# Ledger of designs, part 186: peptides against a protein of PDB entry 6TME

Target 1, 324 residues: chain A of PDB entry 6TME
Amino acid sequence: NRLKRAYIALQAWKKAFYSDPFNTAANWVGPDVCSYKGVFCAPALDDPSVLVVAGIDLNHADIAGYLPPELGLLTDVALFHVNSNRFCGVIPKSLSKLTLMYEFDVSNNRFVGPFPTVALSWPSLKFLDIRYNDFEGKLPPEIFDKDLDAIFLNNNRFESTIPETIGKSTASVVTFAHNKFSGCIPKTIGQMKNLNEIVFIGNNLSGCLPNEIGSLNNVTVFDASSNGFVGSLPSTLSGLANVEQMDFSYNKFTGFVTDNICKLPKLSNFTFSYNFFNGEAQSCVPGSSQEKQFDDTSNCLQNRPNQKSAKECLPVVSRPVDCS
Target 2, 324 residues: chain A of PDB entry 6TME as posed
Amino acid sequence: NRLKRAYIALQAWKKAFYSDPFNTAANWVGPDVCSYKGVFCAPALDDPSVLVVAGIDLNHADIFGYLPPELGLLTDVALFHVNSNRFCGVIPKSLSKLTLMYEFDVSNNRFVGPFPTVALSWPSLKFLDIRYNDFEGKLPPEIFDKDLDAIFLNNNRFESTIPETIGKSTASVVTFAHNKFSGCIPKTIGQMKNLNEIVFIGNNLSGCLPNEIGSLNNVTVFDASSNGFVGSLPSTLSGLANVEQMDFSYNKFTGFVTDNICKLPKLSNFTFSYNFFNGEAQSCVPGSSQEKQFDDTSNCLQNRPNQKSAKECLPVVSRPVDCS

## One batch from the design tools (peptide; made by RFdiffusion4, then SolubleMPNN)

Design b2_p20_3_s3 (from b2_p20_3, 11 letters changed)
Fold by OpenDDE base, seed 2:
Structure b2_p20_3_s3 (fold): chain B 324 residues (1-324), chain A 20 residues (1-20)
Amino acid sequence: as target 1 above (324 residues)
Amino acid sequence: SSAEERLAKILEELRAELAK
């Protein structure tokens, strides 16, 4: 019965293919769905004597098409990986029936519409990858209430602010890069106790960096480049004991880049170029360390090469933003 | 395959979770 439902779903999906360049679904014929390429069966969790479709992997198949609502019949699927295809349309709400969904990867496709809220309905979801699509609108705050290990949102069309609920996230990796997020980074960010990597690259974020960033003790990668951040770097950044890669380039930061930031024990690369910093500690100077790489290009630093002109610097440096 | 291996791990984790 379950395999029969799976057959209906998979045949509906095959019919929803506009192009299958590698003939991935060529063998999707007949009731034996467990033999289908990219379809993986396993004993059902509730009844080991019953064989069910538990996983779909169509990664890198370059398939053009859409996801039909009949996919909701795949109620036993825990792994759904269809990245690097040309699927379009929206994620069907019928996927709410896939209550065992654990890893959902639809990255590098052509999906559109708002955030797929169906992902919020999956109680066991641990991995969500929707990057490199055309999802738009607001990010639902409930996404960070999920016990996700990783959240990949980059390269979409998301707008509005980053939800305050971000602090509730247990994810080790979160990417916001290359969207249209605006506003400030929430102060609650410091509560992300399991965070290892966070990327804000290429958004429309602004305001001062919250001091609470310094509480991210496990962070190894922090990239806030290509935004509209202002003010000085928080002194609390000295608390980033495990940061290896840090990038604040292409913002509107001012002030002094302090010694305690540049001397972070695990810091390997610190890029703060293309800002309006008017001073830096000696430890921040490129070439000052063999273990660390720095880039101070295009700031307002004295006695450094490749800096902005006084004409460019003066209007900004003379009017520093007070973040206190 | 890599997917099969990953799926096996996922199912083990789910089984453990559901048993709680």
Scores: peptide ipSAE 0.658, ipTM 0.956, DockQ to the pose 0.960
Fold by OpenDDE base, seed 5:
Structure b2_p20_3_s3 (fold): chain B 324 residues (1-324), chain A 20 residues (1-20)
Amino acid sequence: as target 1 above (324 residues)
Amino acid sequence: SSAEERLAKILEELRAELAK
């Protein structure tokens, strides 16, 4: 009996709650699991005459606890949303039994350990949100081999380089922000055919931006701020025909910000502040357009306000990094 | 609920995928 298994799983989970401030699980009593708050039942895909637990939504419940291995008994769950809680520990390997997992959102919790590789075992996974946790270690390259629509990794403790397999990703949204990723952005990034939004904010990324970024024709948001990028902006950025929000602030970029970038047709906001740019086209000057917002603060620009001193600029500007 | 609606859509998509 699938509902019996679900009962066992849910009762084990309730037992694993340390705190339930809103008494979300107060009605988690008895065998009628389909009446449980945050539990959603539906006819089984393999047998419509059988009712199964197909979804869990405990978002914003502020529950403290952990995910017990018995959750692996919820084999029919396709939607698992438990964001904005205080769940701790690791994601149980037993969740590999949830072969119908489609959306997995455990964001804004206190999960720890390495990347939950159990997510790689879900063949139908489309949405993965593990942001705002304490996951650490390397990002498995295989994550980008999956046919995901969205991948949220931001605000964790991930390290290592960004896998070159990123180019294989079919995701429209990928966030790396506020981790400890290092190294260069892989050149394969230009092969992300469905990419709309990518965020690298606040990592330890370095090196030159790959020219292949200019191949991201569908990207609307590109944020690489607060890293250690060097060199000039790739001229190929002129190919970002649909970019609306672009941020390169708080890096170590040098060179000239060109008209071809600042006149991108869909560009609404372009922030390149807190770098070492030594020149900008007139079209890049803040206030030059009514439709576009620019920020050139704290660069090495002449005749512009709020720039770095010559003392700060000279050592960097005089030694430009060759990205060729 | 919003979750129920989303789940319904997901299940529909899964059915389509599994039918292939």
Scores: peptide ipSAE 0.675, ipTM 0.958, DockQ to the pose 0.963
Fold by OpenDDE base, seed 3:
Structure b2_p20_3_s3 (fold): chain B 324 residues (1-324), chain A 20 residues (1-20)
Amino acid sequence: as target 1 above (324 residues)
Amino acid sequence: SSAEERLAKILEELRAELAK
């Protein structure tokens, strides 16, 4: 009996709670699991006459505890949202049995360990949110082989390089922000045909930006701020026909910020502050447009306020990195 | 609830995928 298995799983989970401040699981008593708070039942996909647990939503419950292996008995769950709790430990490998998993949100918890590779075993997964945890290690390249709509990895402890397989991703939103990723952005990034938003904020990324970024025709948000990028901005950025928010601040970029970038048709905000740019087109000057907002603070620009000193600029500007 | 509505959509999508 599928509901019986669900009962076993949910009772095991309740037992794994260390703290339930809002008494969310107070009604988790008895065999009628479909009445449990945060538990949602639906007709089974394989047999509409059978009622199964299809969703879990315990968002914002502030529950402290862990995910026991018995959760693997919830084989019909397609939606698993436990956002903003205090769950710790690792994601059980037994969750591989949840073959209908479609949305998995464990964000804002205290999970640790390597990337939860069990997520790779879910054939129908479309939404993965593991942000604001303590996951560590390298990102499995296979994550981008999956047909995901969104991938949220920000605010973790991931390190190493961004996999070249990123170009295979069909995700519209991908966040890498506030991790420890290093190396260059893969040239394959330009192959992300469905990409709308990508965020690299606050990593240890370096090198030149690949020219292939300019192929991201659908991107509306591109944020590469707070990294170690060098060289000039690729001229191919003029191809970002739909970009609205662009941030390259807090890097080590050099060269000239061109009209072709600042006159992008959909550009609303362009921040290139805290770099070593030594020139900008008139169209890039803050206040030059009513429809566009620019920030050129703390560069090596002449006749602009709040720029770096000559002493700070000279060593970098005189030795620009050639990205050609 | 919002979760129920979202789940309904998910299940619809899954059903469509499995039918292929």
Scores: peptide ipSAE 0.649, ipTM 0.955, DockQ to the pose 0.966
Fold by OpenDDE base, seed 1:
Structure b2_p20_3_s3 (fold): chain B 324 residues (1-324), chain A 20 residues (1-20)
Amino acid sequence: as target 1 above (324 residues)
Amino acid sequence: SSAEERLAKILEELRAELAK
């Protein structure tokens, strides 16, 4: 039966633990898997008279070990949360059998290897959190074809460009921060119709910001700090009617920061420090508003404190990048 | 638990999705 399969899987997993400092699996004994700590049972969707393992929550258990292939026997699991452990290795391909997977959180572990493509096989997946691991390589374009609500990729070792398929994403939150992504932000970004938060912090992204960013009417957080972006800020950013947090710091932007950006109606924090901006509207000056916080530090602004020297500014400002 | 509550919501969503 299905619980017997779950028993096999869970016992195999227990054997795969190298360390269980909180003795989380201490009660993982016997066939009554529904009594196991961190294991949650529910009536099966296909037969309400059958009890199945539907969820795993081992968050913050500090367990060291790996995910054995026998976990593929947990075919009824819809929620898999193993956040903040010390699991290592790769995500087993056998998890493709978990066709009800809805939320997959393996964040803050020690997983390695390429993007876990098994996640692409889950037809009902809505939440994918693989942040704070050591995943590497290219991001598969297909990830954005999924009807995901949230995609957390930050703090990994992903490289290459951001797929153009990003525009197809229905996710409200997407994080790319602290990886090794390179290239330009795809113009298709403006097609992300449900996007609320997007974070690009600390990558090797470059080029001009696409004008299509201004089409992200529902975005509340847009952070592109600590990259290699160049050129002027798109005038279309005036379309970000709901942006609250915006950060373009630590880039190579030039040009003038306009009123249309700094007067965005919901803007709370706008950081554009550590760039090469040579002008800003009065509305962008720190202290100009009680409701908004600005940081213009370390630019090429005249009559402002803590700016770059002429020696640093001249070579860049004199050669503005045309993004048109 | 919070996990149980979340799971209940997920299962409801899945049930609705699979019924289509």
Scores: peptide ipSAE 0.676, ipTM 0.958, DockQ to the pose 0.962

Design b2_p20_4_s1 (from b2_p20_4 with V5I A15Q A18L A19D)
Fold by OpenDDE base, seed 4:
Structure b2_p20_4_s1 (fold): chain B 324 residues (1-324), chain A 20 residues (1-20)
Amino acid sequence: as target 1 above (324 residues)
Amino acid sequence: SLPTISRPSMEEQLQALLDS
């Protein structure tokens, strides 16, 4: 019965294909769904004597089409990987019936509409990859209530503020890059106890960086480049004991880049170019370290090459934003 | 460049789920 339902679902999906350039679904014929390319069967968790469709892997199949509601019949699927296709439309609400969903990867497709809230209905979800789509609107705050290991949101059309619930996230990797997020980074960010990598690149984020960033002791990658951040870098950034890659470029930061930041023990690359910094410690100077790479280009630094003109600097530097 | 997570194969992941 479960495989029959799976057959119905998979045949409906095949019918929803507009293009299958690699003929991935060519063998999707007949009731033996476990032999279908990209379909993986396993013993059911509730009855090991029953074989069920437990996984879908259509990664890199370049399939054009949509996800039909009949996919909700794949109730035993725990792994759903369909990245690097040309699927369009919305994620069907019927997928809420896939209560075993563990990894959901629909990245690099043509999905549209709001955040797929159906993902919030999956109690066991650990991996969510919806990057490189056209999802839009607000990020639901509930996403960070999920016990996710990774949250990939980059290269979408998400807007509004980053939810304060971010601090509840247990994810090691979170990407916000290349969206339309605005507002400040929530102070609750410092509560992300498992965070290793966070990327804010290319949004409309603004305000001062919260001091609480310095509490991210396990972060190895922190990229806040290409936003509208202002003020000085928090002194608490000295607490980033494990940061290796740090990028604050293309913002509106001011003030002094301190030794405490540039001498971070694991720092390998620190880019703070294209800001309005008016000073830097000697340890921050490009070429000052053999082990560390710095970029101070296009700031308001004295006696450094490739800096902004006094005309550009003076209006900003003379009116520093107080983040205290 | 954006972060990525390397994952085991589908089969390995599925087996891990079954063993849990």
Scores: peptide ipSAE 0.022, ipTM 0.663, DockQ to the pose 0.726
Fold by OpenDDE base, seed 5:
Structure b2_p20_4_s1 (fold): chain B 324 residues (1-324), chain A 20 residues (1-20)
Amino acid sequence: as target 1 above (324 residues)
Amino acid sequence: SLPTISRPSMEEQLQALLDS
């Protein structure tokens, strides 16, 4: 009976396809859903004698269509990977019935609407990838209450501030890049215990960087480029003992880039170009190290190439933002 | 470039879930 429900769901989905360039669903005929391309069956967790649809993998199928509500009948699905398609519409709320959802990857599609709050209903969710879609509106603060390993939100249309609850996240990777997030990075960011990689690229974030960033001892990638950040770099950034890639380019930072930052032990790439820095330590100068790559282009630095004009620098440098 | 998490195949992941 579970496979019958799966059959109904999958046939409804096939009917919801507008285009299937690779004929992925060509064999989606008949009751044997376990033979369907991209459908994976396994013994049910509650009854090993019953075969159920446990996974969907339609990655890179270039399928155009939508997700019909009948997908809620796939109650045994734990893995749902449908990235790199052309699915449109919204994520059906009926997916709340998929209580075993473990990994949900709908990245690189044409989904629209608000954040798919149905994802918050899945108690065992560990991986959420909704990047490269057209999701919009506010990010629900509850997303960071989830015990997720990874949160991919980049390349969407999310707006509003980053929730203060970010500090509760146990994710190792979080991407906010290429959205419309605004406001400050929450000070609670320093409480992210397992954070390895975080990217804020290409948003409308502003204000001073919180000092608490320096508490991110495990972070290897920190990219805050292409925003509206102001003030000086926090001195506490010297605490980023494991940072390898750091990018603050294309902001409105001022002040002095210190030795303590440029001499970070694991730092391999530090880009702080296209800001209004008016000084840098010798250790920050491009070419000063063989193992570190720096870019100081288009700042307000003296005796350095490719800097902003005095006319452009003076109005900003003379009015430094006090982040204290 | 944006970070990427590599993961095992669908079948491997499913088996891991079943073995847990």
Scores: peptide ipSAE 0.022, ipTM 0.683, DockQ to the pose 0.747
Fold by OpenDDE base, seed 1:
Structure b2_p20_4_s1 (fold): chain B 324 residues (1-324), chain A 20 residues (1-20)
Amino acid sequence: as target 1 above (324 residues)
Amino acid sequence: SLPTISRPSMEEQLQALLDS
């Protein structure tokens, strides 16, 4: 039966543990898998009279080990939360059999290899958290075709460009931070109709910011800091009616920071330090508002403290990038 | 800080799935 399959899977997993500091699997003995710590049972969707393993929660268990292929026998699992462990290796392809997968959280582990494409096989997946691992290579464009609420990719080893399909995403939160992404932000970004928070921190992204960012009416957090972006800030950023946190620091931006950006109605924090801006509106000056925080440090601004030297500024400011 | 999504407990989520 289904619980017997679950028993086989869970015992195989226990055997795959190298270290269990909190003895999480100590009670993983016998056929009553529903009593196992971190195992959650529920009536099966197809037969309410049958009890099945519907969820796994091993968050913060600090378990070292790997995910054995027998986990594919957990065919009724909809929630899989195993963050903050020391699981290593790859995500088993056998997990494709978990067709009810709804939330998949393997964040803060030691997983390696390419993007776990098995996640693309789950038709009902709504939440994907693979951050703080060692996943590498390109993102499959298909990830953004899925009807996900959140996509957490930060703190991995992903590289190449951000897929153009990003505009198809229905996610409210997407994180790219602390990877090795390169190239430009796709213009299709403006089509992300449900986007609230997007983070690009600490990549190798470059080029001009697309004007289409201004179409992100629901975005509350936009962080593009620590990249290689150039040119002026798009004037269309005035359309970010709900942005609260905005960070463009540690880039190579030039030009003038305008009132239209600094006077955004919900803006609470705007950091544009460590760039090559050569002017700012009075509304952008730190201390100009009681409700807003600004940081203009280390730019090429005149009559402002803590700016770059003329020697450092002139070569860049004198050769502005035309983003038009 | 990085953005986060708050979600209900696993038990609550499971119940929601069953009710759907």
Scores: peptide ipSAE 0.023, ipTM 0.685, DockQ to the pose 0.685
Fold by OpenDDE base, seed 2:
Structure b2_p20_4_s1 (fold): chain B 324 residues (1-324), chain A 20 residues (1-20)
Amino acid sequence: as target 1 above (324 residues)
Amino acid sequence: SLPTISRPSMEEQLQALLDS
């Protein structure tokens, strides 16, 4: 009995709650699991006459607890949304049995440990949100082999380099922000054919930006702020025909910000403040456009306000990094 | 700000499946 297995799982989970401030699981009593708050049933795919637990939605329940291994008994779950809780511990390996998993959102919790590799076992996964947790270690390269629409990794403790497999991703949105990623952005990034939004904010990324970024013609948001990037902006950025929001602030970029970048047709906001740029085209000057917003604050620009001192600029500007 | 994807609620998604 599939609902009986679900009952066992859900009761085990209820027992794993340390706090339920909104009494979300108050009605989690008895065998009728389909009446449980946050539990959604549907006809089974293999037998329409059988009702199964197809979804869990406990978003914003502020529940403290952990995910017990018995959750692996929820084999019919395709939608698992438990964001904005206080769940701790690790994602159970037993969830590998949830072969129908389509959307997995455990964001804004207190999960720890390495990347939940169980997510890689789900053949039909399309949405993965693990942001705002305490996941750590290396990002498995295989994550980008998944046919995901979105990959939210931001606000975790991930380390090491971004896998070169990123170019295989079909995701429209990928967030790396506020982790501990290091190294260069892989050149394979230009192969992300469906990419609309990518965010690298607040990592330890370094090196030169790869020229291949310019191949991301569908990108509307590109944010690489608050890293350790060096060198000049790639001239190929002129290829970002759809970019609307671009942020390179708080890096160590040098060189000249070109007309071709600042005149991008869809560009609405371009922030390149807090770098070491020593020149900019007139089209990049804040206030030069009515439809574009620029910020050139705290660079090494001449005849511009709020720039770095010569003392701060000279050591960096005099030793430009060659990205060629 | 970080990007977001707008999705229908789980209830809406399930209802759509049931109506199909």
Scores: peptide ipSAE 0.019, ipTM 0.648, DockQ to the pose 0.502

